# Peptides against a protein of PDB entry 6B4J, part 95

Target 1, 315 residues: chain A of PDB entry 6B4J
Amino acid sequence: DITMQWYQQLQDASMQCVLTFEGLTNSKDSQAKKIKMDLQKAATIPVSQISTIAGSKLKEIFDKIHSLLSGKPVQSGGRSVSVTLNPQGLDFVQYKLAEKFVKQGEEEVASHHEAAFPIAVVASGIWELHPRVGDLILAHLHKKCPYSVPFYPTFKEGMALEDYQRMLGYQVKDSKVEQQDNFLKRMSGMIRLYAAIIQLRWPYGNRQEIHPHGLNHGWRWLAQILNMEPLSDVTATLLFDFLEVCGNALMKQYQVQFWKMLILIKEDYFPRIEAITSSGQMGSFIRLKQFLEKCLQHKDIPVPKGFLTSSFWRS

## One batch from the design tools (peptide; made by RFdiffusion4, then SolubleMPNN)

Design b1_p18_1_s2 (from b1_p18_1, 7 letters changed)
Fold by OpenDDE base, seed 2:
Formats: structure tokens, sequence, C-alpha cells
Structure b1_p18_1_s2 (fold): chain B 315 residues (1-315), chain A 18 residues (1-18)
């Protein structure tokens, strides 16, 4: 399976990255600990500052992240910080930055769907300049949300139930599994972020270059989902999230081919979702139904709420 | 309906055969 091979390659690269900077993370030296904390803050704080407020502020955040990744000193916590302060500094920063982007999907986008777009455009622009950050974003995303690959982790003989639950993307703390609503909320946030990344380009970059992880991956994702058995509540939720965020972009890119796909979803795949949907899960099902029916009726998919306009970039 | 380009048709066929 090419998809699973790709998944495993990204996970292996992520694990190797962690091993590469273990000297920095495990150091007992006071200076190394200080550098680690400074680099961690420098990598993560700018991402947490991403907002829908102004395009100018978003540019400042982008420039700061890019400067850090380029080996330039940046101001963080009142100190000058550079990845050159430690031989493992760049690997550590790339990993923590990628992790933070995915966390913003999991937390911020999960709570505020419109936040997907400013986070995604920065992530896309950084990925274009720093491909390793992009690979690490995918690795973190795939690990937290296997449905972003997509694949469904299987229970293996001898596996602990908690480990299986974690593989499915659930948080398990003190032998208590996360509630289904919270799980779906986090998965939704990550899928929405991903759907935004694959369609957005940083407007101040070289837009003539090919998107490093573009809409072709959105098409692949849909194809793979449709070839999988639906999961109760999960499939209806995430398919809606994906189509709401990137359906307009896919429609514009693939035209008639996209509409054939949408008809296939409505006529062939949707009944399979219905067949596994319980009365308590009708909310996600109905939402997907109404979305598909509206899109097919109007022969249009709306631009998602929060999509970055020209006025945003002038602010 | 606008006919799919050969490349689009191939992509579509891959999606449906997968």
Amino acid sequence: as target 1 above (315 residues)
Amino acid sequence: SLPLTPEQQELFDQVLKA
C-alpha cells in the first residue's frame, strides 16, 4: 500500500528527528537547558500569535519564523535566540514548530473554525521555504489524526486497549478515554487545518512554484476515504469538515471531475454512511446530507467562512 | 458536460478503480 508506505516514511523521519536532537533535550547542562527553552519558545510563540486580525501582523509572524529557521537571530522573551546556539537547534526548532502548527489545528481550529486559514497560509508558506517542516507537519498530523492519511488503525492481538485508543487519536489520561464529542472536535480541527493548507499559498512567496502539498493531495484524500468503509460519526463529520473548507477550491480546480466525485459521494457513499449511523449520531449525518444536497442543487460550493480576502492582506 | 481531459479521465478512473 503506497499510502501506508508514505505514512511510515514520515513517521520514521519524525522519529529520526527526535533522535537527532535528543542530546539537546536530555542534556543536564544548564546552558543547554536554557537554549532548549529559548528555542522552544521562539518556535512556538509566533504560531500561537497567529490571528485573523491583520495581514500585516501575519507577515511579521511569518518573517520571524522564517528568520529563525534560516539561522538568523530573533527576539524571543527579551533575548536574542538563534538555532546556531546548539548543533541540534535547527532540528529541534523544526520539530517543535511543526508540532505547534498541528496543535493549533487540534486546539484553536477545533474551537474556532475560521482560524484554520491564517494558520494554514503561514504553514504553507513556511513549508514552501522549509520542506522538512512540512514533512514534520504531516508526521505530527498523521500520528494525531490517522484519518488525515487516511487509514483506520487496527487492533492487534496483545495490544493494550489504551494504546489502541491512542492510535485511533483518542486522548487517554488516568485510564479514562476522551469523550467522543471532544475527540471529534479535535479531529475536525486538524482536518480543517489540513484542508486549508493544501489550497493556500503565501502571497509574498514565489507563487509560480508548485504547491509543496497541494490540492492533488485533497483529491487523493477524498478518493481514499470513498474506498474505505465508513466509520460511525467519524466519516460523516470529517468528510463534511473537509468539503466545507476545501470543496470550493477542489470545484474550481477539478471542475466536472469534482462534480462527478460529489455525485458519487451523494449517491453511492452516503447510503453506506446512513446504514451505520445510529439515532444518536444523526447530527453529523444530517449536516453532511444538507451540505451535499445544497451544493448539488445550487451547482456551487460556497467559499468557506474565514477565507482570507484581499482586504485582510491590506490590513 | 465538458469532456474530461485524458489526464482528468485517468485520474478519475484511478479514483474509481481504487
Scores: peptide ipSAE 0.022, ipTM 0.670, DockQ to the pose 0.247
Fold by OpenDDE base, seed 4:
Structure b1_p18_1_s2 (fold): chain B 315 residues (1-315), chain A 18 residues (1-18)
Amino acid sequence: as target 1 above (315 residues)
Amino acid sequence: SLPLTPEQQELFDQVLKA
């Protein structure tokens, strides 16, 4: 399976990255520990500062992240920090930055769906300039949300239940599995972030270049989902999240072909979702139903709430 | 633009005929 090979290649690259900076992370040297902490803060704090408030502030954050990844010194915590402070500094920063982007999907976007767009446009722009960060974003995303690939992890003989639950994307702490609502909320945030990334380009970059991970991956994702059996509650939730965020962009890009796909979703795939939906899961099902019906009735998919406008970039 | 796969088109055509 080509999809599974791609998944595994990204996971292997991520694991190799961790091994490359192990010397920095496992060092007992006080100076190395200080450098590690400074680099981690320099990588992650700017991402946490991303907001919907002003385009100018977003540009400052982008420039700071790009400067750091380019080996330039940046101010962090009142100190000058550079990836050149340690031979493993760049690998470490790329990994932690990618991890933080996915974490913002998992936490911030999960709670505030509109936050997907400013986070995604920065991630997309950084990915364009730093492809390795993009690969690491995918690796982190795929590991936390296998439905973003998409694939459904399978239980293997001899596997511990907790390990299987983690593979499915659940958090397991102290032998307690995460509640379904919290799980779906986190998965939703990550899917929404992904759906935003694939459609957004950093407006101050070279837009003549091909998007490093563009809408063609959105089309692929939909096609792959439709070729899979639906999962109870999960499929209805994430399909809605994906279409709400990137449906308008897909409609504009693929036009009649997209509408054919949407009709296929409504008439063929949606009944299959219905067949596996229990009475306790009707919320996600009804939401997807209403969305599909509204879009087909109006022959339009609305621009998602929080989409960045020209006025945002002038602020 | 990525077209529907032949399999997807067939499914679509089946849905429209139903």
Scores: peptide ipSAE 0.025, ipTM 0.664, DockQ to the pose 0.230
Fold by OpenDDE base, seed 3:
Structure b1_p18_1_s2 (fold): chain B 315 residues (1-315), chain A 18 residues (1-18)
Amino acid sequence: as target 1 above (315 residues)
Amino acid sequence: SLPLTPEQQELFDQVLKA
């Protein structure tokens, strides 16, 4: 399977990256520890500062991240920090930055869906300039949310239940599995972030270049989902999240083909979701139903709430 | 072309003809 090969290649690259900076992470030297912490803060704090407030602030954050990745010194926590402070500094920063973007999907976007857009446009712009960060974003995303690939991890003989639950994307702490609502909330955030990344371009970059991971991957994602058996609650939730965020962009890009896909979702795939939906899971199902019916009735998919407008970039 | 299976394509064709 080409998709699984791609998944594994990204995971292998991510693991190799971790091995590359192991000297920095495992160092007992006080200076190395300080450098590690400074680099980690420099990589992650700017991402946490991303907000829906002003385009000018978003540009400042982007410029800071790009400067750091370019080997330039940046101010972080009142100190000058550079990836050149350690030979493994760049790899470490790229990894931690990518991890933080996915974490913002998992946490911030999960709680505030509109936050997907400012985070995604920065991530997309950084990915364009730093492809390795993009690959690491995918690696982190795929590991935390296998549904972003998409694939459904299978239970293997001899596997611990907790390990299987973790492979499915659940958090397991003290032998307690995460509640389904919290799990779905986190998965939703990550899918929404991904759906935003694939459609957004940094407005101050070279727009003549092809998007490094564009809407064609969104089309692929939908096609793969539809070729898989639905999972209870998960499929209805994430399909809605994906379509709400990038459905308008897919509609504009693929036009008639998109509507064909939407009809197939409604007429073929949706009944299969219904068949596996319990009475306690009707919320996600009903939400998807209403969305599909509304879109088909109006022959339109609305621009998602929080989509960045020209007025945002002038602020 | 949509990466539809032959079965999905047939279903699609049926839905469009309906």
Scores: peptide ipSAE 0.024, ipTM 0.670, DockQ to the pose 0.156
Fold by OpenDDE base, seed 1:
Structure b1_p18_1_s2 (fold): chain B 315 residues (1-315), chain A 18 residues (1-18)
Amino acid sequence: as target 1 above (315 residues)
Amino acid sequence: SLPLTPEQQELFDQVLKA
């Protein structure tokens, strides 16, 4: 399966990255520990500062991240920090930066859906300039949310139940699995972030180049989802999240083909979701239903709330 | 679920191959 091969290749690359910087992460030297912490802060703090407030502030954050990845010194915690402080510094920063982008999907976007767009446009722009960061974003995303691939992890003989639950994307602490609502909220945030990344370009980059992971991957994702059996509550939730965020962009890109897909979703796939939906899961089902019906009735998909306008970039 | 018409099935096949 080509999709599973791609998944595995990204996971292997991510694991290889971790092995490459293990000397930095496992060092007992006080100076190496300080460098590690400084690099980790320099990689992650700018991402946490991303907001919907002003385009100028977003540009400053982008420039800081790009400078760090380019081997230039940046100010972090009142100190000058550079990836050149350690031979493994660049690999470590790329990994931690990618991890932090996905974590913002998992936490910030999960709680505030509009936050997807400013995070995604920075991630897309960094990916364009630093392809390895993009691959690591995918690797982290796929590991935390297998539905972003998409695939459904299978239970294998000899696997611990907790490990299987973690593979499905659940958090397990003290032998207690995460509540379904919290799980779906985190998965929603990550899918929404992904749906935003594939449609957004950094406005100050070379727009003549092809998007490194564009809407064609959104089309692929939908096609793959539709070829899979629906999962109870999960499919209805994530399909809605994806279409709400990138449906307008897909409609503009694929036009008649997109509407054929949407009709197929409504007429063929939606009844399959209905058949597996329990009375306790009707919320996600009804939300998807109403969205599909509204879009088909109006022959339009609205621009998502929080989409970055020209006025944002002038601020 | 209502079975797809042959035309709907053709549309389905085209959409998934695109």
Scores: peptide ipSAE 0.023, ipTM 0.646, DockQ to the pose 0.072

Design b1_p18_1_s3 (from b1_p18_1, 7 letters changed)
Fold by OpenDDE base, seed 2:
Structure b1_p18_1_s3 (fold): chain B 315 residues (1-315), chain A 18 residues (1-18)
Amino acid sequence: as target 1 above (315 residues)
Amino acid sequence: SLPLSPEQQELFNKVLES
């Protein structure tokens, strides 16, 4: 399976990255600890500052992240911070930055769907300039949300139930599994972020270059989902999230092929979702149904709410 | 670009032929 091979390669690269900077993270030296904390803050704080407020502020955040990744000193917490302060500094920052982008998906986007777009455009722009950050974003995303690959983790003999639940993307704390609504909310946020990344380009970059992880991956994702048995509640939720965010872009890119795919979803795949949907899960099902019916009726998919306009970039 | 699996390619072919 090419998809699973790709998944494993990204996970292996992520694990190797962690091993590469373990000297920095495990150091008992006071200076190394200080550097670690400074680098962690420098990598993560700018991402947390991403908002829908102004394009100019978004550019400042982008420039700061890019400067840090380029080995330039940046101001963080009132101090000058550079990845050159430690031989493992760049690897550590790339990993923590990528992790933070995915965390913004599972937290910020989960609560505020419109936040997907400003986060995604920065992530896409950074990925274009720093491919390793992009690979690490995928690795973090795939680990937290296997449905972004997509694949369904399987329970293996001898596996602890908690470990299986974590593989499925659930948080397990003190032997208590996360509630289904919270789980789906986090998964939705990550899928929405991913759907935004694959369609957005940083407007101040070289837009003539090929997107490092573009809409072709969205098309692949849909194909893979449709070739899988639906999961109760999960499939209806995430398919809606994906199509709401990137359906307009896919429509524009793939035209007639997109509409054929949408018809296939409505006529062939949707009944399979219905067959596994319980009365208590009808909310996600109905939402997907209404979305598909509306899109097919109008022969259009709306631009998603929160999509960045020219006016945003002039602010 | 990641190549499509045979199953994915078959799905796309079905969509394109319809």
Scores: peptide ipSAE 0.019, ipTM 0.591, DockQ to the pose 0.177
Fold by OpenDDE base, seed 1:
Structure b1_p18_1_s3 (fold): chain B 315 residues (1-315), chain A 18 residues (1-18)
Amino acid sequence: as target 1 above (315 residues)
Amino acid sequence: SLPLSPEQQELFNKVLES
């Protein structure tokens, strides 16, 4: 399976990255520990500062991240920090940066859906300049949210139940699995972030180049989802999240083909979702239904709330 | 870019032909 091969290749690359910087992470030397912490802060704090407040502030954050990845010194915690402070510094920073982008999907976007767009445009712009960061974003995303691939992890003989639950994307603490609502909220955040990344370009980059992971991957994602059996509650939730965020962009890109796909979803796939939906899961089902019906009736997909306008970039 | 599977291609062909 080509999709599973791609998934595995990204996971292998991510694991290899971890092995490459293990000397930095496992060092008992006080100076190495300090460097590690400084690099981790330099990689992650700028991402946490991303907001919808002003385009100028977003540019400053982008420039800081790009400078760090380019081997230039940046100010972090009142200190000058550079990836050149350790031979493994660049690999470590790329990994931690990618991890932090996905974590912002999992936490910030999960709680505030509009936050997807400023985070995604920075991630897309960094990915364009630093392809390895993009691959690591995918690796982290796929590991935390297999539905972003998409695939459904299978239980294997001899696997611990908790490990299987974690593979499905659940958090398990003290032998207690995460509540379904919290799980779906985190998955929604990550899918929304992904849907935003594939449609956004950093406005100050070379926009003549092809998007490194553009809308064609969104089209692939939809095709893969539609070729899979729906999962109870999960499919209805994530399909809605995806279409709400990138449906307008897909409509503009694929035009008549998009509408044919949407009709196929409504007429052929939606009844399959209905068939597996219990009375306790009607919320996600009804939300998807209403969205599809509204879009088909109006022959339009609305621009998602929080989409970055020209006025944002002038602020 | 990740190529589409044969099943995905078939799905898209159905969409295009409809």
Scores: peptide ipSAE 0.019, ipTM 0.603, DockQ to the pose 0.154
Fold by OpenDDE base, seed 3:
Structure b1_p18_1_s3 (fold): chain B 315 residues (1-315), chain A 18 residues (1-18)
Amino acid sequence: as target 1 above (315 residues)
Amino acid sequence: SLPLSPEQQELFNKVLES
């Protein structure tokens, strides 16, 4: 399977990255520990500062992240920090930055769906300039949300149940698996972030270049999902999240083909989702149903709430 | 771009033919 090969390649690259900066992470030297902490803060704090408030602030954050990745000194926590402080500093920062973007999907976007757009546009812009960060974003995303690939992890003989649950994306703490609602909330955030990334371009970059991971990957994702058996609650939830965020962009890009796909979802795939939906899970199904019916009736998918406008960039 | 799986291609063909 080409999709699984791609997944594995990204995971392998991510693991190799971790091995590359192991010297920095495992150092007992006080200076190395300080550098590590400073680099980690420099990589993650700007991402946490991303907000829906002003385009000018978003630009400042982008410029700071780009400067850090470019080997320039940046101010973090009142100190000058540079990836040049350690030979493994760049690899470490790229990894931690990518991890933080995905974490913002998992946490911030999960709680505030509109936050997907400012986070995604920064991530997309950084990915364009720093492809390795993009690959690491995918690696982190795929690991936390296999449905972003998409694939369903399988239970293997001899596998611990907790490990299988973690592979499915559940958090397991003190032998207690995460509640389904919390799990779906986190998965939703990550899928929404991904759906935003694939459609957004940093407005101050070279827009003539091809998007490093554009809408064609969104189209692939939909095709792959529709070729899979639906998973109870998960498929209805994430399909809605994906279409709500990038459906308008897909509609504009693929036009008639998009509408045919939407009809296929409604007529052929919906009954399969319904067949596996319990009464307690009907909420996600109904939400998807209502969304599709509304879109088909109006022959339009609305621009998602929180989509960045020209007025945002002038603020 | 990642190549489409045979299953994805079949799905797209169905979409195009529908």
Scores: peptide ipSAE 0.020, ipTM 0.600, DockQ to the pose 0.179
Fold by OpenDDE base, seed 4:
Structure b1_p18_1_s3 (fold): chain B 315 residues (1-315), chain A 18 residues (1-18)
Amino acid sequence: as target 1 above (315 residues)
Amino acid sequence: SLPLSPEQQELFNKVLES
């Protein structure tokens, strides 16, 4: 399976990255520990500062992240910080930055869906300039949300139940599995972030270049989902999240072909979702139903709430 | 860009032919 090979390659690259900076992370040296902490803060704090407030502030954040990844010194915590402070500094920063982007999907976007767009446009722009960060974003995303690939992890003989639950994307702490609603909320945030990344380009970059991970991956994702058996509650939730965020962009890109796909979803795939939906899961099902019906009735998919406009970039 | 699997291509083609 080509999809699974891609998944595994990204996971292997991510694991190799961790091994490359193990010397920095496991060092007992006080200076190395200080450098690690400074680099981690320099990588992650700017991402946490991303907001929907002003395009100018977003540009400052982008420039700071790009400068850091380019080996330039940046101010963080009142100190000058550079990846050149340690031979493993760049690998460490790329990994932690990618991890933080996915974490913002998991946490911030999960709670505030509109936050997907400013986070995604920065991530996309950084990915364009730093492809390794993009690969690491995918690796982190795929590991936390296998449905972003998409694939369904399988239980293997001899596997611990907790390990299987983690593979499915659940958090397990103190032998307690995460509640379904919290799980779906986190998965939704990550899918929404992904759906935003694939459609957005950093406006101050070279837009003549091909998007490093563009809408064609959105089309692939839909095709793969439709070729899979639906999962109870999960499929209805994430399909809605994906279409709400990137449906308008897909409509504009693929036009009549997109509408044929949407009809296929409504007429052929949606009944399969219905067949596995219990009475307790009707919320996600009804939401997807209403979305599909509205879009087909109006022959339009609305621009998602929080989409970045020209006025945002002038602010 | 990841190529579509044959199964994905078939699904995609079904959408195009419809």
Scores: peptide ipSAE 0.021, ipTM 0.595, DockQ to the pose 0.159; fails the geometry check

Design b1_p18_1_s4 (from b1_p18_1, 7 letters changed)
Fold by OpenDDE base, seed 1:
Structure b1_p18_1_s4 (fold): chain B 315 residues (1-315), chain A 18 residues (1-18)
Amino acid sequence: as target 1 above (315 residues)
Amino acid sequence: SQPLTPEQQQLFQQVLAS
């Protein structure tokens, strides 16, 4: 399976990255610990500052992240910080930056769907300049949300139930699995972030280059989902999230082929979702139904709420 | 449930190759 090979390659690259900076992370030296904390803050704080407020502020954040990844000193916590402070500094920063982007999907986008767009445009622009950060974003995303690949993790003989639950993307604390609503909320945030990344380009980059992970991956994702058995509540939720964020861009890119796919979803795949939907899960099902019916009736997919306009970039 | 028909799969492949 090509999809599973790709998943495994990204996970292997992520694991190898962790091994490369193990000396920095496991050091007992006080200076190394300080450097680690400074680098972690320098990588993650700018991402947490991403907002929908102003395009100028977003540019400052982008420039700071890019400067850090380029080996330039940046100001963080009142100190000058550089990846050159440790031989493993760059690998560590790339990993922590990628982890933080995915975490913003999991937390910020999950709570505020509009936040997907400013986070995604920065992530896309950084990915264009720093491909390794993009691969690590995918690795973190795929590990936290296997539905972003997409695949369904299988229970293996001898596996602990808690480990299987974690593989499915659930948080497990003190032998208690996360509630389904919280799980779906986090998965939704990550899928929405992904759907935004694949359609957005940093406006101040070299737009002549091909998007490093563009809409063709969105089309692949849909094709793969439609070729999988639906999961109760999960498929209806995430398919809606993806189409709400990325559907307009896919419609513009693929035109007639997009509409053929949408008809296929409504006529062939949607009844399969219905067949596995319980009375307690009708909310996600009805939401997807209403979205599909509205889009097919109007022959249009609306621009998603929070999409970055020209006025945002002039602010 | 049945996977996409060969025709439906071909439609997706044509778009990916475009």
Scores: peptide ipSAE 0.018, ipTM 0.616, DockQ to the pose 0.079
Fold by OpenDDE base, seed 4:
Structure b1_p18_1_s4 (fold): chain B 315 residues (1-315), chain A 18 residues (1-18)
Amino acid sequence: as target 1 above (315 residues)
Amino acid sequence: SQPLTPEQQQLFQQVLAS
């Protein structure tokens, strides 16, 4: 399976990255520990500062992240920090940065859906300049949300139940599994972030270049989902999240082909979702139904709330 | 370990049936 090969290659690359900076991570040296913490803060704090407030502030954050990844010194915590402070510094920063982008999906976007767009445009722009960060974003995303690939993790003989729950994307802490609503909320946030990344380009980059992970991956994702058996609650939730965020962009790109796909979702795939939907899961199902019906009735998919406008970039 | 929730159990069954 080519999809599973791609998944595994990204996971292997991520694991190799971790091994590469293990010396920095496991060092008992006080200076190495200080460098590690400074690099971690320099990589993650700018991402946490991303907001919907002003395009100028977003540009400052982008420039800071790009400068750090380019080996330039940046100010962090009142200190000058550079990836050149340690030979493993760049690998560590790339990994932690990618991890933080995905974490903003599962936390910030999960709670505030509009936050997907400013986070995604920075992630996309950084990915364009630093492809390895993009691969690591995918690796982290796929590991936390296998439905972003998409695939359904299989239970293997002898596997611990907790390990299988983690493979499915659940958090398990102190032998307590995450509640379903919290699980779906986190998955939604990550899917929404992904759906935003694939459609956004950094406006100050070289727009003549092909998007490193563009809308063609959104089309592929939909095609793959439709070729899979639906999962109760999960499929209805994530399909809605994806279409709400990137449906307008897909409509503009694929036009008649998109509408044929949307009709196929409504007429052929939706009954399959209904057949596996329990009364307690009807909320996600109804939300998807209403969205599809509205879009088909109006022959339009609305621009998602929080989409970045020209006025945002002038602020 | 905490037992699977009904939703997780259903997901588990669906994944095994696919």
Scores: peptide ipSAE 0.022, ipTM 0.483, DockQ to the pose 0.024
Fold by OpenDDE base, seed 3:
Structure b1_p18_1_s4 (fold): chain B 315 residues (1-315), chain A 18 residues (1-18)
Amino acid sequence: as target 1 above (315 residues)
Amino acid sequence: SQPLTPEQQQLFQQVLAS
């Protein structure tokens, strides 16, 4: 399967990256530990500072991340930090930065859906300039949310139940599995972030270049989801999240083909979701239903709440 | 290990049936 080969290649690249900076991560030297911590903070703090407040602030954050990845010194925690402080510094920073973007999907976007857009536009712009960061974003995203590929992890003979739960994207702590609502909330955040990344371009970059991971990947994702058997609660939740965030962009890009797909979802796929939906899962189902019905009735998909406007970039 | 919730058990069954 081509999709599974792609998934595995990204995971292998991510694992090789971890091995590359193992010397930095496993060092017992006090200076190396300090450098590691400084690099980790320099890579992650700017991402945590991303907000919906002002475009000027977002540009400052982008410039800081780009400067760090370019081998320039940046100020972090009152200190000058550079990836050149260690031979493995760049690989480590790229990995931690990518991990942090996905974590912001998992945490910040999960709680505040509008946060997807400022995070995604920075991630997209960084990906354009630093393709390896993009591959690592995908690797982290796919590992935490297999539904972003999409695929359903299979249970293997002899596998521990907890390991299988983790493969499905659940957090398992102290032999307790995450509650379904929290799981879906995290998955929603990651899917919303992904749906935002594939449609957004950094406005100060070279717009003549092709998007490194554009709407064609969103179309592929949607097609793949529809070719899979629905999962209870998961499919209804994530399909809604995806369409709410990137449905307008897909509509503009694919036009008639998009509407044919939306009709197919409503007429053929939605009944299959209904058939596996329990009374306790009706919330996600009803939300998807209402969204599809509204979009088909109005022959339009609204621009998502929090979409970055020209006024944002002038602030 | 904590037993699967009904929702997780259903997800597990669906994945095994696919």
Scores: peptide ipSAE 0.027, ipTM 0.579, DockQ to the pose 0.023
Fold by OpenDDE base, seed 5:
Structure b1_p18_1_s4 (fold): chain B 315 residues (1-315), chain A 18 residues (1-18)
Amino acid sequence: as target 1 above (315 residues)
Amino acid sequence: SQPLTPEQQQLFQQVLAS
């Protein structure tokens, strides 16, 4: 399976990255620990500062992240920090930065869907300049949300239930599995972030270049989802999240083909979702149904709430 | 271990059957 090979390649690259900076992360040396913490803060704090407030502030954050990845010193926590402070500093920062982008999908976007767009445009712009960060974003995303690939992790003989739950994307702490609502909320946030990344380009970059992970991957994702058996509540939830965020962009890109796909969802795939939907899960199904019916009736997919306008970039 | 919710049980069963 080509999809599974791609998944595995990204995971292998991510694991190799971790091994590369193991000396930095496992060091008992006080100076190495200090450098690690400084680099971790320098990589992650700017991402946490991403907001919908002003385009100028977003540009400052982007420039800071790019400077850090370019080996330039940046101010973090009142100190000058550079990836050159340790031979493994760049790999560590790339990994932690990518992890933080996905974490913002998991946490911030999960709670505030509009936050997907400013986070995604920074992530896309950084990915364009630093492809390795993009691969690591995918690796982190795929590991936390296998539905972003998409695939369903299989239970292997002898596997602990908790490990299988983690493979499915659930958090398990102190032998307590995450509640389904929280799980779906986190998965939604990550899918929404992904759907935003694949359609957005950093406006101050070279727009003549091909998007490093563009809408063709969104089309692939939809095709793969529709060729899979639906999962109860999960499929209806994530399909809605994806289409709400990137449906307008897909409509513009694929035109007639996109509408054929929506008809296919409505006529062929909905009955399959309905057949596995319990009364307690009908909310997600109804939400998807109403969205698709509205879109088909109006022959339009609305621009998602929080989409970055020209006025945002002038602020 | 905390018992699975009905939704989680169904999800796991569906994935196991796939």
Scores: peptide ipSAE 0.020, ipTM 0.487, DockQ to the pose 0.023

